# Peptides against a protein of PDB entry 2AUS, part 157

Target 1, 323 residues: chain A of PDB entry 2AUS
Amino acid sequence: ADIKREVIVKDDKAETNPKWGFPPDKRPIELHIQYGVINLDKPPGPTSHEVVAWIKRILNLEKAGHGGTLDPKVSGVLPVALERATRVVQALLPAGKEYVALMHLHGDVPEDKIRAVMKEFEGEIIQRPPLRSAVKRRLRTRKVYYIEILEIDGRDVLFRVGVEAGTYIRSLIHHIGLALGVGAHMAELRRTRSGPFKEDETLVTLHDLVDYYHFWKEDGIEEYIRKAIQPMEKAVEHLPKIWIKDSAVAAVAHGANLTVPGIVKLNAGIKKGDLVAIMTLKDELVALGKAMMSTQEMIERSKGIAVDVEKVFMPRDWYPKLW

## One batch from the design tools (peptide; made by RFdiffusion4, then SolubleMPNN)

Design b2_p20_6_s2 (from b2_p20_6, 8 letters changed)
Fold by OpenDDE base, seed 4:
Structure b2_p20_6_s2 (fold): chain B 323 residues (1-323), chain A 20 residues (1-20)
Amino acid sequence: as target 1 above (323 residues)
Amino acid sequence: DPILELVNTEPTVLEKRLAR
């Protein structure tokens, strides 16, 4: 998520009308909620689906969805996309994750050996998904981006780990324990990051949501509930972006594919088949789609379908139809 | 609130260690 993607400008003269759209910071509270994502601190105990159902009850919502399941016993960062933003979770499913884990060793191991062996698990690892996962139980490679040992207390190892989506920390700990020769199990797990969502000032509890909704509905104080809900654009910060002309926005909002002439600027390193976010010049999310061209092809070509639009988020009326 | 009564709010051992 922290890779600053280079921005290539294709049309340096493209302007945007300030009267069109609703930038993420300028949405009325009801519209902000309709296009919102909560950075929820999921408590231990409930399923991710139960927590989503509770948020819907607390905030009086028709629809919501989460950005990747946490097991019942796992706490921490659960992005919950609201109402019209519900399908933005598809951007978060493939996103990198960070966890803090407590590993318990089944025997005594020198600290130097613990540190050395855990460092060998940085990089590519072979995992077999658990039997209970909806994923086909095939051996697969996953990336461990980093392992940071926070504390070693006898047989207890507290560590931070950054991983590719769908890496099983329980399986990682099991393999570390085997490599140490004593065996190990996952005692506790917290998710500290899901793509652009992390433990920061935007992290809120279910209690916070109850209180903040009450302050809004009973006291007329919008500030707390506004801060507790992130704009849906937050959920796509880690994706490659394509920014489009004002004249192209209404077409894409109607479900038309993005063509090359509509592009103003784009991120470097887009490949054919990548999930991309189509943005306005005001950083509003129009749609998610599949890149049909590379960044280089989108620069060099004068025409053609750049993005196959899979999911529109923006209402059709935020920008005028200019065709 | 029946929702909040279902939530165990006690910090885990991990959360207690991270807060130190």
Scores: peptide ipSAE 0.216, ipTM 0.781, DockQ to the pose 0.740
Fold by OpenDDE base, seed 2:
Structure b2_p20_6_s2 (fold): chain B 323 residues (1-323), chain A 20 residues (1-20)
Amino acid sequence: as target 1 above (323 residues)
Amino acid sequence: DPILELVNTEPTVLEKRLAR
């Protein structure tokens, strides 16, 4: 998520009309909620599905969805996309995750050996999905990006771990325990990151949401509920982006594929088949789609389908039809 | 609120260690 992608400008003279659209920072509160994502601190106890159902009741919403399941006992970062933004969660499912875990060892192990063995689990690991997973129980490789030991207290090891989507920390801890020769189990787990969502000033509890909704409805104070909800564009920050002309926005908002002439600027390193975010020049999310060309092909070609549009978010009336 | 009564309000051992 932290890889700064280079921006290649294809049309340096392209301007945007300030009267069209609703930039992420300029949405009325009701519209902000309709296109919102909550960076929820999920409590331990409830399922991710129960928490989404509670948010819908608290905020009086028809639809919501979460950016990747946390087990009932797991706390921390659960992105919850609201109403018209609900389908933006598809951008978060494949995103990298970070956790802090408490591992309990079943025997005494010297600290130097703990540190040495845990470092060997950085990189590619072989995992089996747990029995409770809807995923076929085939062996699969996953990346462990980093392991940072925070504390060693006898048989308790507190560590931070960055992982590829769908890495099972419980399985990682089990394999570390086997490699140490004493065995281990996962005592506790917290998710500290899900793609662009992390532990920061945007992290809110269910209690915060109750209070902030009451401040808005009873006291007329919008500030708290506005800050508690991120614009849906936050949920695509980690994706490669393509910025389009004002004249192309309404067509894409109607479900038309993006053609090469509509591109103003784009990120470097897009490959054919990548999930990309189609943006306005005001950084509004128009749609998600599949890249049909590389970045280089989108620069060199004068025509053709650049993006197969899979999911539109922008309303059809925010930009005029210019065709 | 019956929803909030279902939430474990006690900090986990992990959360207590991260707050130090």
Scores: peptide ipSAE 0.202, ipTM 0.762, DockQ to the pose 0.723
Fold by OpenDDE base, seed 5:
Structure b2_p20_6_s2 (fold): chain B 323 residues (1-323), chain A 20 residues (1-20)
Amino acid sequence: as target 1 above (323 residues)
Amino acid sequence: DPILELVNTEPTVLEKRLAR
């Protein structure tokens, strides 16, 4: 999520009609919910699927999906995409994660040794998925972006860790414990970040959602439920973006592939095969797709398929057909 | 509501340490 992406402008004269679409900040409350993502503080105890089912019940929704499983005992940041936004969770699954973990050591270790060994786990680590994982138990590398020790209290080590998606903190702690020579286990775990979703003013509980839905339905106060739900565009902030002409929006919303002439601006560093977000000039998510060209090819070429459109989010009627 | 009973758990030791 933290990769600052340069924006390359291909058409500096491209304007957008303010009458077309629904910018993320201008959606009526019902439409905002239909295209929403909750930054949920998942409680410890329930599964991520149970929590999604409860959100659907609380908010009277037909569909919802989560941006990456938290184990039952793990609390914290669980993005839950709602209704028409449900499929946006596919953008969040590969996103980096941050956790705070409590590691309990099975023996006494000098603090300096704890700090030195934990620093060696920054970078690439070799992991095996746990037995309960739906993922085939193949050895795989995962990146640990950073480890920040917050507190050392005897055998208890509180630390923040930034990791590549699908890094198992339990396995990391086990390997740290082995490297320390005493063994260790994960006592507690909280997820503090999932891509663009973090612990901030947008983090809400299931209780907050009950109350905020009540305030809307019974008292007519939409403000709380509006703030509790982020626009689906939040869930793609970490992706490379391609912004398109108003004339291309309806075609892409109908499932047409994005061609090079439709591009107004794009992020630098797009590679062929990357997942990209196709955006309007009003920062509305039109679709997710696979880049068929690099950024450089999209700049240099006058024609061709730039993005293979995989998942349309935008309704077909928000922009006029200009073909 | 069974949802309310599941969410009214005491803060974890980790949450209590992060709040300090």
Scores: peptide ipSAE 0.185, ipTM 0.771, DockQ to the pose 0.684
Fold by OpenDDE base, seed 1:
Structure b2_p20_6_s2 (fold): chain B 323 residues (1-323), chain A 20 residues (1-20)
Amino acid sequence: as target 1 above (323 residues)
Amino acid sequence: DPILELVNTEPTVLEKRLAR
């Protein structure tokens, strides 16, 4: 579920200068690409790294990065952050994921038993990372948020699953098969969601990107490539946000930590240590950082470091230096 | 384009079931 976060206003009189910055909807096409994220439909076959390399070649880009590896055989939602937005993928790595999986059972099981056992796998599960994972192969807990059975056809079970980041669906299916007593394997897997990116009108193929880039470069039609690329701000929609004064933007864009006096409004429920997005009053992403205070502390305190700035995205010249 | 040739895979059984 998209957790609608409450917005607490600290300064209701704070205004923003319309001449400063570049709101996501007002970026020229070249600037939009420089701060873009593609909601790619990754085909089965290639690695996520090969697909990123191909996007760089297709769109003539120097840099790109993906919002979380899909295995070669896995298709679907792969967010690819472009150029100056490349590091926004750090916001997507911890984000929840949704998949549709085809599980094949190695024996006959009554449908009612399949449904009952799969329901028991909602909640906390213990997993061991596969050998191919860069993650240390230690037992760890992961959350399964929901399992929705879409279809049962004999030994084939099609299901939707919402999971915590770094949950291994192949391992989940293996344990379901053990609990059913017959064994099971993952036949197919598609990722249908990665944080704010889902299967919607923004989902594009590598073919679409080839065609849309051609229409722009050869025919002068920018509309298709503009629609195929989301603003980098899309990649932080799921994060708690802090909106800052125009006078604080340039300092944060220079790598200064956000101090409490710079805050205009913020989301409720920020905890110390949370990843937060620092935004302008025009909903431009300035930086990502670590909260050094809770929401309550940011409201009650008059001074101090609110956010330790980890990654700046905004150029230093979009807002004037007012210090 | 060698990229397009590598990507011209038929829809998976899962993708065909989701399109119904």
Scores: peptide ipSAE 0.208, ipTM 0.775, DockQ to the pose 0.699

Design b2_p20_6_s3 (from b2_p20_6, 10 letters changed)
Fold by OpenDDE base, seed 1:
Structure b2_p20_6_s3 (fold): chain B 323 residues (1-323), chain A 20 residues (1-20)
Amino acid sequence: as target 1 above (323 residues)
Amino acid sequence: DPILELVNTEPTRLELLLAR
């Protein structure tokens, strides 16, 4: 998620009209909620679906969705996209995850051996999805980006782990325990990161949401609920971006594919088939789509479909029709 | 309220370790 992507400018003279659209920082509270994502601290106990249903009740919402299931017993970072932003979760599903896990060993192992064996689990691992997963129970590879041991207390190992989306930490711990020769199980698990969402000042509880909604509705204080909800653009920070001309925005908002002439600037390293965010020059999310060209092809070509638009977020009326 | 009852659960051992 922290990959700084280079920005390549194609049109350095492109201007944006300040009267068009609604930049993330300029949305009225009702519009901010309609295009919002909560960085929820999911409590242990409820399912991610139950928590989403509770947020909908607390905030009086028609629609919401989560950025990747946490098991009932797992706490921590659960991005919950609201109302018109609900489908932005598709950007978060493939995003890397970080967890802190407590592993309990079933026998005594020297600390140096624990450290050495856990280091060998950095890189590619073979996993079988658990029976409870909606994913077909086939062997698959997953990446472990890093393992950081935080504490070793006898048979208890506290560690941070960065993983590819859909890596099963319970299965990782089971395999570590087998490699140690004593066996192990996952005692506790917390998710500390989901793509651009982490444990920071934006992390809020269900209790916070109850209070903040009350302060807004009963006391007229919108500040707390405004801070508790991130703009939907936060949910795409980790994606490669393409910024488009004001004249192209309304067409894309109507579901037209992005063509090369509409591009003002773009991130380096886009490949054909990548999920990309189409942005205005005011950093408003217009749509998500599939890149049909590389960054290089989008620079060199004068015409063609750059992005196949999969999901529009921007309303059709925020920018004028200029076609 | 079932929501408030679930929010008032004791912090896990892991949550107590991460709060240090």
Scores: peptide ipSAE 0.022, ipTM 0.639, DockQ to the pose 0.549
Fold by OpenDDE base, seed 2:
Structure b2_p20_6_s3 (fold): chain B 323 residues (1-323), chain A 20 residues (1-20)
Amino acid sequence: as target 1 above (323 residues)
Amino acid sequence: DPILELVNTEPTRLELLLAR
């Protein structure tokens, strides 16, 4: 998520009409909720599905979805996309994750050996999905991006870990324990990051959402509920982006594929087959789609399908039809 | 209410370690 992507400008004279669309910071409160994502601090105990059902009850919503399951006992960062934004969660499922874990060792191990062995688990690891996973129990490789030991207290090891999506921290801890020769188990786990969502000022509890909804409905105070809900565009910050002309927005909002002439600017390093976010010049999310060309092909070509549009988010009436 | 029962849970050992 922290990779700064270069922005290549293809049309430096392209302007946007300020009367069209609803930029992420200028949505009325009802519209902001309809296109919102909550950075929820999931409590330990409930399933991610129960928590989504409670958010729907608290905020009086018809639809919501989460950006990747946390086990019942796991707390922390659970992105919950609301209403018309519900399908933006597909952008978060493949995103990297960070956790803080408490590992309990089943025997005494010198601290120098703990540090040395845990460092060997940075990089590619072989995992089996747990028995309770709907995923076929095939051996699969996953990336561990980093392991940071925070504290060692006898047999208890507190550590931060950055991982590829679908890495099982419980399985990692089991393998570390085997490599140490004493065995280990996961005592506790918290997710501290899910793609662009982290522990910051946007992290809110279920209690916060109850209070903030009451302040809005009973007292007429919108400020708290507005701050507690992020715009859906936050959920695509980690994706490569393509910014399009105002004249292309309504076509894409109607489900037309993006063609090369509609591109104003784009991120470097897009490959054919990548998931990309199609944006307006006001940084509004129009659609998610599959890149049909590389960045280089989108620059060099004058015509052709640049993006196969898979999911539209923007309403059809925010921009005029210019065709 | 299941939501009110969750707000009254004791902090986990991990939460106590992260608050230091």
Scores: peptide ipSAE 0.018, ipTM 0.604, DockQ to the pose 0.521
Fold by OpenDDE base, seed 5:
Structure b2_p20_6_s3 (fold): chain B 323 residues (1-323), chain A 20 residues (1-20)
Amino acid sequence: as target 1 above (323 residues)
Amino acid sequence: DPILELVNTEPTRLELLLAR
């Protein structure tokens, strides 16, 4: 999520009609919910799937999906995409994660040694998925972006850790404990970040959702439920973006591939095969797709398929057919 | 309701450490 992406403008004269579409900040409450993502504070105890089922019950929804499983005992940031936004979770699954973990050491270790050894776990680590993982137990590398020790109290080590998606903090702590020579286990874990979703003013509980839905339905106060739900565009902030002409929006919304002439601006550093977000000039998510060209090829070429459109989000009627 | 039972849990040791 933290990669600053340069924006390259290909057409500096491209304008957008303010009458077309529904910008993320201008959706009626029902439409906002239909294209929403909740930054849920998942409680400890329930599975991520049970929590999604409860959100569907609370908000009277047909569909929802989560942006990456938290274990039952793990609390914190669980993005839950709603209704028509449900499929946006596919953008969040590969996103980096941050956790705060409490590691308990099985023996006494000098603080300086704890700090030195934990710093050696920054970078690439070799992990095996746990037995309960649906993922085949193959050895894999994962990146630890950073480890920040917050507190050391005897055998208890509180630390913040930024990791690549699918890094197992339990396995990391086990390996740290082995490297310390005493062994260790994960006592507690909270997820503090999932891609663009973090612990901030947008973080809400299941109780907040009950209350905020009640305030809307019984009292007519939409403000709380509106703030509790983020626009689906939040869930793609970490992806490379391609912004398209108004004339291309309806075609892409119908499932047509994005061609090079439709591009107004794009992020630098797109590679062939990257997952990209196709956006309007009003920062509305049209679709997710696979880049068929690099950024450089999209700049240099006058024609060709830039993005293979995999998942359309935008309704077909928000923009007129201009073909 | 299983949702209401989730409010009344004592803060975890981790939550107490993060609140400092």
Scores: peptide ipSAE 0.020, ipTM 0.623, DockQ to the pose 0.586
Fold by OpenDDE base, seed 3:
Structure b2_p20_6_s3 (fold): chain B 323 residues (1-323), chain A 20 residues (1-20)
Amino acid sequence: as target 1 above (323 residues)
Amino acid sequence: DPILELVNTEPTRLELLLAR
């Protein structure tokens, strides 16, 4: 999410009709919910699937999905995509994560040695997935972006850690404990970030959702439930984007692949095979797809398939069919 | 500290009721 991407303009004369679409800030409350993502504070205890089922009950929804499993005992940032936005969670699976962890050491270690050894775990680490993971237990590399020690109290080490998606903090703590020579285990874990979703004013509890839904349905006050739900476009902020002409929107919304002539502007550094977000000129999410060209190829070429469209989000009627 | 409060969150009574 923190990577600033340059925007390259391909068509500087492209305009957008203000009467077409529903920009994220202009959706009626019912439509906002249908295209929403909750930045949920998952409590410790329930599974991520149980919490999604509860959100569906609380908000009277047919469909929802989460942006990456938290273990039952793990609390914090769980993005939950609602209804028509449910499949946007696929954009969050590869996103970086941040956690706060409490590590308990099985012996006494000088603080200077704790700090020195934990610093060595920044960068590339070799991990084996846990037995209960859906992932084959093959050794794999993962990036630890940073480790920030917050507090050391005897054998208890509180730290913040930024990691590549699918890094196991329990395994990291186990390896740190081995490197310290005393062993260690994960006492507590909270997720503080999942891509663009973090601990901020948008973080809400299950209790908040009950109250906010009540205020809307019984009292007619939509403000709280509106603020508790982020637009689905939030879930793609970390992806490379391609902005398209109004004339291309309806075709992509019907499931057509994006061709090079439809591109108005795009982020730099797109590679073939990257997951990209196709956006309108009003920053509405049309679809997710796989880049079939690099950024440079999309600039230089006059024709060809730029994006293989994998998942459409935008309704077919928001923009007129201009083909 | 606020970070220990973030790590030491207990499930609400509502969350416990919804889990049944």
Scores: peptide ipSAE 0.017, ipTM 0.526, DockQ to the pose 0.049

